# Peptides against a protein of PDB entry 4QMF, part 135

Target 1, 175 residues: chain A of PDB entry 4QMF
Amino acid sequence: ESSFMTLFPKYRESYLKTIWNDVTRALDKHNIACVLDLVEGSMTVKTTRKTYDPAIILKARDLIKLLARSVPFPQAVKILQDDMACDVIKIGNFVTNKERFVKRRQRLVGPNGNTLKALELLTKCYILVQGNTVSAMGPFKGLKEVRRVVEDCMKNIHPIYHIKELMIKRELAKR

## One batch from the design tools (peptide; made by RFdiffusion4, then SolubleMPNN)

Design b2_p25_8_s1 (from b2_p25_8, 7 letters changed)
Fold by OpenDDE base, seed 5:
Structure b2_p25_8_s1 (fold): chain B 175 residues (1-175), chain A 25 residues (1-25)
Amino acid sequence: as target 1 above (175 residues)
Amino acid sequence: SMEDEELLEKAIEELEKELKEELEE
């Protein structure tokens, strides 16, 4: 039997309580057990004797990881699909200055979320910027591109340059 | 989709404008 546990911040507790029955139902389809521990502030997923696909536990692990990082359930649950991958990119360690960190993180979102939306469209990923992490879901190739843009942004390379590059590549691929 | 392309182009134009403003500061 395999099990994975993740901690979640206190501010997620109310939301997680609200959707936990849906989490349970989704995982039950795969015979994966799950536990929400409100005292510890943790989520746990476990294989059971009836678990048929051993790989699904890794997806369940990713599900609770995404939920802990503020990804909404309707989006996070898509990780259980075979063709869906995810990445959680830590951005908090690139810059020591808090003000600089906030500024660079804001560049990922951009005005009216336009930068983020552009990146999502170009990479075919879902992207959520929250706290010290960026969560992304989508095809592996797209996730690789997202990570590059995110990390470079934290290294003071503005996302617009990558967006332009991705636009050019997209146009070339249509030919 | 064509709609996505138009949206993306508009977003890029807005981002370029903002970038220019940031560089002028």
Scores: peptide ipSAE 0.108, ipTM 0.726, DockQ to the pose 0.660
Fold by OpenDDE base, seed 3:
Structure b2_p25_8_s1 (fold): chain B 175 residues (1-175), chain A 25 residues (1-25)
Amino acid sequence: as target 1 above (175 residues)
Amino acid sequence: SMEDEELLEKAIEELEKELKEELEE
């Protein structure tokens, strides 16, 4: 039997409580057990004797990881699909200055979220910028691109540069 | 820059259009 546990921030508690029945239902379809521990502030997923696909536990692990990082359940649950991968990118340690951190993080989003939307479109990923992490879901290739853009942004390379590059690559791929 | 923002806006619009068309096929 395999088991994975993820801690979640206190501010996520209320939300997780509201959606936990849905989490349970989604995982039950795969015979994965789950536990929400409000005292410890943790989520746990476990295989059971009835678990058919042993690999699904890894997706369940990713599900609770995404939920802990503020990804909403309707999006996070898509990780259980075979063609969906995810990445949680830590961005909090790139810059020590708080103001600089906030500024660079905001660049990922851009005016009206347009920068983020462009990146999502170009990479075919869902991207959530929240706190000290960026969560992404999508194809593996797209996720690698997202990580590059996100990390470079925190290193003071503006996302627009990469977006333009991705646009060019897209056009070239059409030929 | 303002120019970059305008470019991105246009790019997003075009990308959304293209993706929509591809999904409808």
Scores: peptide ipSAE 0.071, ipTM 0.644, DockQ to the pose 0.038
Fold by OpenDDE base, seed 2:
Structure b2_p25_8_s1 (fold): chain B 175 residues (1-175), chain A 25 residues (1-25)
Amino acid sequence: as target 1 above (175 residues)
Amino acid sequence: SMEDEELLEKAIEELEKELKEELEE
């Protein structure tokens, strides 16, 4: 049997408790067992003898990883779909200065969230900027693009540059 | 779908306008 565990921050506990029955039901469809440990602050997923698709455990792993990073359940559960991939990009290690970190992270979101929305549209990904991570869900190609933009942003390359390039590429692909 | 593509194109057009303004700053 395969199992995976992820820790979650304390502030996430109340939400996870609220949706855990839904998590259980979603995973039960695949005969994946799950445990929410409020003492340890962890989520665990496990294969069972009835698990038909052995690969689903990896998706279950990703599910709890996404949930731990504040992705809402209705979005996170989509990871169980065959065509859906995800990435959790750690952004906290690029700069030590808190103000600089916040500034660069805010650039990913942009005015009224327009920068983030543009990136989502262009990459066909869901993107959540939260804390020291950026969570993304979507096609592999899109995820690669998201990671590039996110990491470069933390390296002081403004996302607008990449977004503009993606727009140009999109236009060229249509014509 | 065609409808989705149209919506996306409109959104991108608006974004291009906004980005242009930001790049000109």
Scores: peptide ipSAE 0.069, ipTM 0.683, DockQ to the pose 0.156
Fold by OpenDDE base, seed 4:
Parts: C-alpha cells; sequence; structure tokens
Structure b2_p25_8_s1 (fold): chain B 175 residues (1-175), chain A 25 residues (1-25)
C-alpha cells in the first residue's frame, strides 16, 4: 500500500471542503482512497486492495499537491489523465529580499496578465502563480520550458526574452 | 519597460490570431 500526504494552508480550507466530494468521486473511479483532515490541515491519498493501476497513486499525489497550491479542482483533476503532467516550482528561495521577490514574481504575470497568458499559449500549459510556488500543468516539453522561464525570472532574467525565443521557435516549426 | 509591454501586447495579439487560424484549418 502506498500513501501520500500534503499539507495545505488555512486559507485553502473552505474551498477544499467544498470540492472534496468531487475529489473523492474522481479518485474512487481509480479505487484510490482519500482523506481531508481539517484539524491537521492535510490531504491524504492511498491505494486500496482494489487499486488496479499502481501508477495512479502518483497522479493522485500530484492532484492533492496541486489543490494545496490553489489550483482549482476542474483544472487539477485533469492530472489524472495519462497525457497530463504537472510541476510545482518553488520560487521562494531564489531571492531573500521580499520586495525583490514580489517584483520578480509579478514579472511572471506581467501587465494585465499578458506575460503569463503568452507563456501559457506558447508552452500549451496551464500556469498558476501563487505565493511561493508556480504550479503548471501540461505536456512535459512545455513544463520544462515553463520551469526554465520561471526560474530564470527569479534569477532576474525577464520572461519577455524567453517568450520571444519561444515565438521564434514556434514560427520555425510551422515551416 | 513600456517598450517591452507594447511588444508583448502585439506579440500576444498576433499569436492569438495565428492560433485561431490554425484551429480553423
Amino acid sequence: as target 1 above (175 residues)
Amino acid sequence: SMEDEELLEKAIEELEKELKEELEE
């Protein structure tokens, strides 16, 4: 039996309570058990004797990880699909100065969210910037690109340079 | 910068247009 647990912040509790029946139903299809512990502030997923696919527990792990990082359920549940991958990128450790951190994090979003939207389009990923993490869902190639852009942004390389590069690559691929 | 913002906006607009066209094909 395999089990995974993740903690979630207090501000996420109300939402998780609201959608937990949906989480349970989605995981039940795969015979994965799940528990929401409101006292500890944790989510747990566990294989059962009826779990057929041993790999699905890893996807369930990823599901609760995404939910803990504020990804909405209708998006997060897509992780259970075979062709969908995810990445949770920790960005809080790149910069010690809080103001600098906030500034660099904001660059990922950009004016009116345009930078983030462009990056999502170019990588074919869903991307959520929240707190000290960036959550992304999509194809592995796209996720690799997202991680590079995100980490470089926190290292003071502006995302626009990567976006331009990705746009050029996209145009070349059409030929 | 303002220049970067304008560039990005134009790039996004063009990209969205291209994607729409690709979906229609």
Scores: peptide ipSAE 0.068, ipTM 0.634, DockQ to the pose 0.040

Design b2_p25_8_s2 (from b2_p25_8, 10 letters changed)
Fold by OpenDDE base, seed 4:
Structure b2_p25_8_s2 (fold): chain B 175 residues (1-175), chain A 25 residues (1-25)
Amino acid sequence: as target 1 above (175 residues)
Amino acid sequence: SEEDEKLLEEAIEELEKELEEEKKE
């Protein structure tokens, strides 16, 4: 039997409590057990004797990982679909200066969230910038592109450069 | 920059329009 555990920050506790019944119901469909530990601040998923697909536990692992990083349940639960993948990109270790970190992180979102929206459209991914991580959900190709843009942004390459490149690639693909 | 912002806004608008058209096909 396989088991995975993830910790979540204290500020996420109230939300997780409100949606945990929905998490349980979603995982029960796949015969995956789950536990919310409010004392430790952890979520756990486990296979059971009735789990037929051993690969689903990895998706369950990803589900709790996404939930821990503030992805809302209606979006996070889509990870259980076969065609959906995810990535949690750590961005907090690229720069030591807090002000520089905040500035570069804000560039990922852009004015009125337009940069993020453009990236989501171009990569066909869901993207959430929160704290020291960027969570993304979508096709593998799109996720690879998102990671590149996010990491480059933290390395002081403005996302607009990649947006323009992705737009050109999209236009070429339509021909 | 203001120029980049305008370009991005225009790009997004065009992208959204294209995506809507693709969904109708």
Scores: peptide ipSAE 0.088, ipTM 0.674, DockQ to the pose 0.039
Fold by OpenDDE base, seed 2:
Structure b2_p25_8_s2 (fold): chain B 175 residues (1-175), chain A 25 residues (1-25)
Amino acid sequence: as target 1 above (175 residues)
Amino acid sequence: SEEDEKLLEEAIEELEKELEEEKKE
């Protein structure tokens, strides 16, 4: 049987406890077992003998990964859909200076969240900027674009540049 | 859908304006 485990930060514990029954129910539909370990601070998903689709365990792995990174359950659970992929982009190692890190991370969000919203629209992805990670869900092509923008932003390439480029590409594709 | 596309285009148009203003900083 296949099993995957992810750790989650302490601040996430209360929320995970609240939604864990929903997680269990969602995974039960696929005969995937799951365990929330509050002592260790971990989530585990496991195949069972009744698991029909062996690939679903990988999606279950992604589910708990997303939940650990503060993605809300109603959004994270969509990863179980066949057409949905995800990416968790680590951004904490690009900049050592905390103030610079915060500034660059904030650029991903932008004024009133408009930068993030634009990126979501252009890539057709859900994007959550939280802590030292950016979580994204959507099509593979969009996810690649998100990762590029996010990483470049942390490398001091302003997201606006990429967003404008994506806008132009979108307009050209409409013709 | 066509309706969704229109909504998206309108949103992007507004974002373009806002982003251009931000670039002028």
Scores: peptide ipSAE 0.119, ipTM 0.743, DockQ to the pose 0.167
Fold by OpenDDE base, seed 1:
Order: sequence, then C-alpha cells, then structure tokens
Structure b2_p25_8_s2 (fold): chain B 175 residues (1-175), chain A 25 residues (1-25)
Amino acid sequence: as target 1 above (175 residues)
Amino acid sequence: SEEDEKLLEEAIEELEKELEEEKKE
C-alpha cells in the first residue's frame, strides 16, 4: 500500500471542506482512499486492495498537491487524466528582495493577465501564479517550457522574450 | 518596454482567435 500526504495552509481549509466530497468521489472511481484532516491541516491519499492501477496513486498525490496550492478542484481533478501532468514551481527563493520578487512575479501575469494567458496558449498549459509557487498543468513538453519561462522570469529574463520565441516556433511548426 | 507590450497584446489577440478557431473544428 502506498500513501501520500500534503499539508495545506489554513486559508484553504474552508474551500477544501466544500469540495472534499467531490475529491472523494473522483478518487473512489480509481479505488483510491482519501482523508482530509482539519486538525493537522493535511490531505492524504492511499491505495486500497482494490486499486488496480498503481500509477494512479501518483496522480492522486499530484491532485492533493495542486489543491493545497490553490488550484480549483474542477481544474485540479483533470490531473487524473492520462494525458495530463503537473508541476509546482517554487519561485520564492530566486530573489531575496521582496519588492523585486513581487515585481518579477507580476511580470509573469502581465497587464490584465495577458502575459500569463499568452503563455498558457503557447504551452497548452493551465498556469496559476499564487504566493511563492506557480502551478501548471498540461503536456510534459509544455510544462518544461513553463518552468523555463517562470524560472527565467525570476532570474530577470522577461517572459515576453520567451513568448516571442514560442510564437516563432509555433509558426515554424505550421509550415 | 511599451513596444513589447503592444506586440504582446497583438500576439495575444491573434492567439486567442486561433484558439477559438481550433475549438470550432
């Protein structure tokens, strides 16, 4: 039997309580058990004797990880699909200066979220910038691109550069 | 730069249109 646990911040408690029945239902389809511990502030997923696919537990692990990082359930649950992968990118350690951190993080989002939207479109990923992490869901190739853009942004490389590059690559692929 | 922002906006608009077209197929 395999088990994974993740902690979640207190501000997520109310939301997680609200959607936990849906989480349970989604995981029950795969015979994965789950527990929400409100005292500890944790989510746990575990295989059962009826779990057929051992790999699904890893997806369940990813599900609770995404939920802990503020990804909404309707999006997070898509991780259970075979063609979906995810990445949680820690961005808080790249810059020590808080103001610089905030500025660079804001560049990922851009005016009206347009930069983020462009990146999502180009990589075919869902991307959520929240706190000290960026959560992404999508194809592995796209996720790799997202991580590059995100990390480079924190290293003071503007996302627009990568967006332009991705656009060129896309155009070349259509030929 | 402001120029880059304009380019991005144009790019986004084009990408959104393409995405909508792809969803219709």
Scores: peptide ipSAE 0.092, ipTM 0.682, DockQ to the pose 0.040
Fold by OpenDDE base, seed 5:
Structure b2_p25_8_s2 (fold): chain B 175 residues (1-175), chain A 25 residues (1-25)
Amino acid sequence: as target 1 above (175 residues)
Amino acid sequence: SEEDEKLLEEAIEELEKELEEEKKE
C-alpha cells in the first residue's frame, strides 16, 4: 500500500475538522483511506486493497496538499478529476526583505483582486495566494503560465505585463 | 466569452492606472 502525509498549520485545524467527513466521503468513492491527526497536525491518505486506480493516490496526495495550503474543499476536491492538475508555488524565498515580499505578493492579487481574476481568466486556472505559497488548479498549460507570472512577480516583474501578453495571445488564438 | 473579454479589458485598464500610480510613489 502507498501512503502520503501532509502537515497543516494550526489555523487550518478548525476548518479541516468541519470538512473532514466530506473528504472521507470523496476519497471513499475511490477506496482511498484518510486520517486527520489533530495532535500532530497532519493529514494522511492511503491506498487500500480495494483501490482500483493506482494513480488516484497521487491525486489524493495533491488534495491534502491543497487543503493544507488553505484551498477550500469544494475547489480542492476537483483535483480528483482526471483532467485537473495543480501546482503549489513557493514564493517565500525570492526576497529576504519582508516588506518587499509583502508588496510583491500583493501585486499578484492587485486592487480589488483584479490582477488575480485576470490571471485566472486568461489561464483558466483557480489561483489562491496564501502565506508563502500560491496554489493553482487547472490545465497544465495554464499552470505553467501561472508559475511564470508568479515567479516573475516575486522577481519584480509586474504581473500586468504578463497579463497584457496573455491577452494578446488569447486574441490571436481565437482567430 | 465576449463578456469576459470586456471585463478583462476593463480590468487591465484599471491595473495600468494603478501601475502608473505605483511608479509615482
Scores: peptide ipSAE 0.153, ipTM 0.773, DockQ to the pose 0.621

Design b2_p25_8_s3 (from b2_p25_8, 10 letters changed)
Fold by OpenDDE base, seed 1:
Structure b2_p25_8_s3 (fold): chain B 175 residues (1-175), chain A 25 residues (1-25)
Amino acid sequence: as target 1 above (175 residues)
Amino acid sequence: SEEDEKLLEEAIKELEKELEEEEKE
């Protein structure tokens, strides 16, 4: 039997309580057990004797990880699909200066979220910038690109550079 | 830069248009 646990911040408690029945239902289809511990502030997923696919527990692990990082359930639950992968990119350690951190993080989003939308379109990923992490869901290739853009942004490389590059690559692939 | 922002906006508009066209096929 395999088990994974993740902690979640207090501000997510109310939301997680609201959607937990849906989480349970989604995981029950795969015979994965789950527990929401409000005292500890944790989510746990476990294989059962009826779990057929051992790999699904890893997806369940990813599900609770995404939920802990503020990804909404309707999006997060897509991780259970075979073609979906995810990445949680820690961005808080790249810059020590808070103002610089905030500025660089804001560049990922851009005016009206347009930069983020462009990146999502180009990588075919869902991307959520929240706190000290960026959560992404999509194909592995796209996730790799997202991580590069995100990390480079925190290293003071503006996302527009990568967006232009991705656009060129896309155009070349259509030929 | 302001120029980069304009380029991005144009790029986004184009990308959105392409996405809409792909969803219609």
Scores: peptide ipSAE 0.077, ipTM 0.675, DockQ to the pose 0.040
Fold by OpenDDE base, seed 4:
Structure b2_p25_8_s3 (fold): chain B 175 residues (1-175), chain A 25 residues (1-25)
Amino acid sequence: as target 1 above (175 residues)
Amino acid sequence: SEEDEKLLEEAIKELEKELEEEEKE
């Protein structure tokens, strides 16, 4: 039997409590057990004797990982679909200066969230910038593109350059 | 920059329009 555990920050506790019944119901369909530990601040998923597909536990692992990083349940639960992948990109270790970190992180979002929206559209991914991580959900190709843009942004390459490149690639693909 | 912002806004608008058209086909 396989088991995975993830910790979540204290500020996420109230939300997780409100949606945990929905998490349980979603995982029960796949015979995956789950536990919310409010004392430790952890979520656990486990296979059971009735788990048919052993690979689903990896998706369950990803589900709790996404939930821990503030992805809302209606979006996070889509990870259980076969065609959906995810990535949690750690961005907090690229720069030591806090002000520089905040500035570069804000560039990912852009004015009125337009940069993020453009990136989501171009990569066909859901993207959430929160704290020291960027969570993304979508096709593998799109996820690779998102990771590149996010990491380059933290390395002081503005996302607009990648957006322009992706737009050109999209136009070429339509021909 | 203001120029980048304008470009991005125009790009997004065009992208949204294209996506809507593709969904209708």
Scores: peptide ipSAE 0.075, ipTM 0.670, DockQ to the pose 0.039
Fold by OpenDDE base, seed 5:
Structure b2_p25_8_s3 (fold): chain B 175 residues (1-175), chain A 25 residues (1-25)
Amino acid sequence: as target 1 above (175 residues)
Amino acid sequence: SEEDEKLLEEAIKELEKELEEEEKE
């Protein structure tokens, strides 16, 4: 039997409580057990004797990881699909200066969220910038592109340059 | 640059429209 646990910040507690029945229902379809521990502030997923697909526990692990990083349930639950992958990119350690960190993180979002939206469209990924992490869900190729753009942004390469490049590549691929 | 941002915004709008049409197929 396999088990995975993820801690979540206090500010997520209320939301997680509201959706936990839905989490349970989604995982029950795969015979995965789950526990929300409000005292510890943790989520746990476990295989059972009736778990048929051994790989589903890893997806369940990813589900609670995404939920802990503020991804909403309707989006996060899609990770249980076979063709869906995810990545949690740590961005908090690229720069020591807080102001610089905030500025570079904001560049990922851009005016009115347009930069982020463009990146999502071009990579076919869902992307959430939250705190010290960027969570992404989508095809593996798209996730690689997202990670590159995100990390380069934190290294002071503006996302717009990558977006332009991705746009050109997309146009060429349509031909 | 500011010019690049405007161009990107226009491109994004077009891209969104194209993707929306593709989803309807």
Scores: peptide ipSAE 0.070, ipTM 0.668, DockQ to the pose 0.039
Fold by OpenDDE base, seed 2:
Structure b2_p25_8_s3 (fold): chain B 175 residues (1-175), chain A 25 residues (1-25)
Amino acid sequence: as target 1 above (175 residues)
Amino acid sequence: SEEDEKLLEEAIKELEKELEEEEKE
C-alpha cells in the first residue's frame, strides 16, 4: 500500500480540524484513507485494498500538500480532478533580507491583488501567495508560466514584465 | 465559453490600462 505524509504549520491546525471530515469524505469516494495527526502536525493519505485507481494516491498527496500551504479545501479538493495539476513553489530561499523578501512577494500580489489576478487569468491557474510558498493549481502549461513569473519575481524581475509578455502572446494566439 | 472569454478580455483590458499607468511612474 502507498502512503504519503505532509507536515503542516501550527496555525493551520484549527482550519484543518474543521474541514477534515470533508477531506475524509472526498477521499473515501476514491477509497483513499486519510489521517490527521494533531500531535505530530501531519496529514497522511493511504491507498487501501479497495483503491481502484492507483494514480489517485498521488492526487491525494497533492491535496494534503496544498492544504498544508493554506489552500482552502473547496479549491484544494479540485486537485482530485483528472485535468487539474498543482505546484507548490518555495520562495523563501531567494532572498535573505526579510524586508526585500516581503517587498518582492508583495509584487506578486500587486495593488488590490491585480497583479495576481492578471497572472491567474493569463495562466488559467489558481494562485495563492502565502508565507514562504506560492501554491498554484491549473494546467501544466499555466503552472510552468506561474513558476517562472514567481521565481523571477523573487530574483527581482518584476511580474509586470511577464504579464505583458503573456498578454501579447494571448493576443497573438487569438489571431 | 464565449461569455467567459468576453469577461476575460474585459478584465485584461482593464489590467492593460493599469499597467500602462504604472509604467508612467
Scores: peptide ipSAE 0.098, ipTM 0.723, DockQ to the pose 0.165; fails the geometry check

Design b2_p25_8_s4 (from b2_p25_8, 11 letters changed)
Fold by OpenDDE base, seed 3:
Formats: structure tokens, sequence, C-alpha cells
Structure b2_p25_8_s4 (fold): chain B 175 residues (1-175), chain A 25 residues (1-25)
């Protein structure tokens, strides 16, 4: 049997406790077992003898990974759908200066979250900027674009440059 | 820039409308 475990930060404990029954129910539909360990601060998913789809365990792995990175359950659980992929982009190591890090991270969000919203629309992805990671969910093509924009942003390339590029590409694709 | 932000806002509105139409199909 296959199993995967992920650690979660302490500040997520309360939330995870509140939604864990929902996690269990969602995974039970696929005959995937799961365990929340509050002492260790970990989530575990496991296949069972009744697991029908061998690939679903990988999606379950991704589910707990997303939950550990502050993605809300109603969104994270969508990873169990066949057409959904995800990416967790680590952004904390691009800039050593904390102030510069915060500023560049804020550029991903933009005024009133409009930059992030535009990026979500253009890539057809869900995107969550939280702490030292950016979590994204959507099609592979969109995820690749998100990763490029996010990493370049941390390298001091403003997201709006890529957004404009994506807008142009979108218009060209309609022709 | 301010111009870019305005353009972005307009783009968002247009994209939202398009996505809404796609959901209806």
Amino acid sequence: as target 1 above (175 residues)
Amino acid sequence: SAEDEKLLEQAIEELEKELEEEKKE
C-alpha cells in the first residue's frame, strides 16, 4: 500500500481540525484513508485494498500539500478532479532582504488584488499567495504560466509585463 | 504605472464577462 505524509505549520492546526471530517469524507469516496496527527503536526493519506484508481493517491497527496499551505478545503478538494493539477511555488528564497521580499510578494497581489485576479483569469488558475509559498490550481499550461510570473516577480520582473503578454496571446488565440 | 493599472482593471472586467458567458454554455 502507498502512503504520503506532509507536515503543516502550527497556525494551520485549528483550521485543519475543523475541516478534517470533510477531508475524510471526500477521500472515503475514493477509498483513501487519512490521518491527522496533531502531536506531530502531520497529515497522512494511504491507499487501501479497496482503492480503485491507483492514481488517486497522488491527488490525495496533493490535497494535503495544498491544505498545509493554507488553501481552503472547498478549493483544495477540487484537486481530486481529473482535470485539475496544482503547484506549490516556494518564493521565500529568491530574496534575502525581508523588505524587498514583502514588496515583491505584494506585487503579485496588486491593488485590491487586481493583479492576482487578472493572472487567475488569464491562466484559468486559482492562485493563493500565502507566506513563503504561492499555491496554484488549474490546467498544466496555466500552471506553467503562473510559475513563470511568480518566479519572475520575485526576480524583480513586475507581473504586469507578463499579464500584458498573456492578454496579447489570448487575443491572438481568438483569431 | 497608473495607466497599466487602469488597463488591467478594464481587462479584468472584460475577462470576467467572457468567463461568465462561457459558464452559460
Scores: peptide ipSAE 0.096, ipTM 0.680, DockQ to the pose 0.038
Fold by OpenDDE base, seed 5:
Formats: C-alpha cells, structure tokens, sequence
Structure b2_p25_8_s4 (fold): chain B 175 residues (1-175), chain A 25 residues (1-25)
C-alpha cells in the first residue's frame, strides 16, 4: 500500500476542517483513504485493498499538496481528473531581500489581478500566488509556460514581456 | 474567444502603463 503525507500551515486549519468531509467523499469514489491530523497539522492519503487505479494515489497526493498551499477545494479536486496536471513553484529562494521579493511577487498578480488573469487565459491554467509558492493547474504545456514566467519574474524579468510573447504565439496558432 | 482577446488587449495596455509608471519611480 502507498501513502503520502503533507504538512499545512496553521492558518489553513479552519478551512481544511470545513471541507474535509468533501475531500473524504471525493477520494472514497476511488477507494483512497485520507486522514486530517490537526495535532501534527498534516493531511495523509493512502491506498486501500479496494483501490483499483494505482495512479490515483499520485493525484490524491497532489490534491493534498494543493490544499496545503491554499488552493480552494472546488478547484483542487479537479486534479483527480485524468486530463488535469498541477505544479507548485517555489518562489521564496530567488531573492533574499524581502522587499524585492514582495515587489516581484506582486508583479505576478499585477494591478487588479490583470497580470495573473492574462497568464491564466494564455496558458489555460488556474494560477494562485500564495506565500512562497505559486500553484498552477492545467495542461502540461500551459504549466511549463507558467513556470517559465513565474521564475523569470522572480529573476526580474517583468511578466508583461512574456505575456506579449504568448499573445503573439496565440495569434499565430489560430492560423 | 473574441471576448478573451479583447480582455487580453486591454490587460496588456494597462500593464504597459503600469510598467512605465514603475520605471518612473
């Protein structure tokens, strides 16, 4: 039997408690067991004797990983779909200066969230910027593009340049 | 969609403006 565990920050505890029955129900459909440990601050998923698809445990692992990084359940649960992939991009180690980090992270979101919205549209991904990570869900090609833009942003390449490039590529692909 | 393209164009314009303002700081 396979088992995976992830820790979550304390501020997520209340939310996770409220949605855990929904998590359990979603995973029960695949005969995956799950445990929320409020003392340790962890989520665990594990296969059972009735688990049919061996690959679903990896998706369950991704589910709890996304939930730990503040992705809402209605979005995170989509990871259980066969055509859905995800990526958790660590951004906290690119810049040591806190102010510079915050500034560059804010560029990913942009005014009124327009930068993030543009990236989501162009890559066909869901993107959430939270703390020291960016969580993304969508097609693999889109996820690769998101990671490039996010990492380059933390390296002081403004997302607008990538957005323009992606826009041009999109127009060319329609032909 | 056509709506998405329009939204993207508007977003780019706003972002370019924001970028120019940031350069002035």
Amino acid sequence: as target 1 above (175 residues)
Amino acid sequence: SAEDEKLLEQAIEELEKELEEEKKE
Scores: peptide ipSAE 0.147, ipTM 0.768, DockQ to the pose 0.671; fails the geometry check
Fold by OpenDDE base, seed 4:
Formats: structure tokens, sequence, C-alpha cells
Structure b2_p25_8_s4 (fold): chain B 175 residues (1-175), chain A 25 residues (1-25)
């Protein structure tokens, strides 16, 4: 039997409480048990004797990880699909200066969220910038691209350069 | 830069249109 636990921040508690029945229902379909501990501030997923697919527990792990990082349930639950992968990119350790961190993080979003939208479109990923992490969901190829752009952005390489590159690659792929 | 921002906006708009057209095919 396998078990995974993740902690979530206090501000996420109310939301998680409201959607936990939905989480339970989604995981029950795969015979994965789950527990929301409001005292500790944790989510746990566990295999049961009725779990048939051993790989599903890893997806369940990813589900609670995404939920802890503020991904909404209707999006996060898609991780249970076979063709869906995710990545949680820690961005808080690239820059020590808070102001510089905020500025670089904001570049990922861009004016009116256009940079983020462009990146989502080009990579076919869902991307959420929240706190010290960027959560992404999508195909593996797209996720690799997202991670590169995100990390480079935190290293002071503006996302626009990558977006231009991705656009060119996309056009070439259509030929 | 402001110039890059405008370029990005235009690029996004074009990209969205292309994607919409591809969905119709």
Amino acid sequence: as target 1 above (175 residues)
Amino acid sequence: SAEDEKLLEQAIEELEKELEEEKKE
C-alpha cells in the first residue's frame, strides 16, 4: 500500500473543505482513499485493497499537490486522465530580493495576463502563477517548455523571447 | 518594453485566430 501527504496553506482551507466531497468522489472511482485533515492542514491519498491500477496513486498524489497550490478542482481533477501530466515549479529560490522576485514573477503573467495566455496557447498547458510556485498541467512536451520559460524568467530572461521562439516553431510545424 | 508589449498583443491575437481556424478544420 502507498500513501502520500501534502500540506496546504491556511488560506486554502476554506476552499478545500468545500470541494472535498468532490475529491472523494473522483478518487473513489479509482478506489483511492483520501483524508482532509483541517487540524494539521494536510491532504492524504492512499491505495486500498481494491485499488487495481497502482499508477493511479501517483496521479492522486499530483492531484492533492495541485490543490494545495491553489489549482481549482475542476482543472486539477483532470490530472487523473491518462494523457495529462503536471509540474509544480518552485520559483521562490531564484531571487533573494523580494522586489526583484515580484517583478520577474509578474513578467510571467504580463499585461492583462497576455503573456501567460500566449504561453498557455503555445504549450497547450494550463498555467497558474501563485505565490512561490507555478503550477502547470498538460502534455509532457508542453510542460518542459513551460518549465524552461518560467525558470529563465526568474533568471531575468524575459518570456517574450521564448514566446517568439515558440511561435516560430509552431509555424514551422504547420508546414 | 512597450514595443514588445504591443507586438505580443498582436501576436496573441493572430495566434488565437489561427487556433480558432484550426479547430474548424
Scores: peptide ipSAE 0.083, ipTM 0.675, DockQ to the pose 0.040
Fold by OpenDDE base, seed 1:
Structure b2_p25_8_s4 (fold): chain B 175 residues (1-175), chain A 25 residues (1-25)
Amino acid sequence: as target 1 above (175 residues)
Amino acid sequence: SAEDEKLLEQAIEELEKELEEEKKE
């Protein structure tokens, strides 16, 4: 039997408590067991004797990982679908200066969130910028593009350059 | 799709403006 555990920050505790029954129900459909430990601040998923698809445990692992990084349950649970992948991009270690970090992270969101929305549309991904991570869900190709844009942004390459490139590629693909 | 195109166009315009403002700083 396989098991995976992830820690979550204290500020997520209240939310996770409220949705944990939904998590349990979603995983029960796949015969995956789950445990929320409020003392340790952890989530655990486990295969059972009734787990039919051995690969589903990896998706369950991804589910709790996404939940720990503030992805809402209605979105995170989509990871259990076969055609859905995810990525959690660590952005906190690219810049040591806090002010510079915040500035570059804000560029990913942009005015009124328009940068993020544009990137989501072009990559067909869901993207959440939170704390020291960017969580993304979508097709594998789109996820690779998201990671490139996010990491380059933290390296002081403005997202607009990548967005323009993606738009050109999209237009060419329509022809 | 048409709505998405409009959204993208608006986003680009705003991003270009932001980029230009940052260059002036």
Scores: peptide ipSAE 0.149, ipTM 0.769, DockQ to the pose 0.782

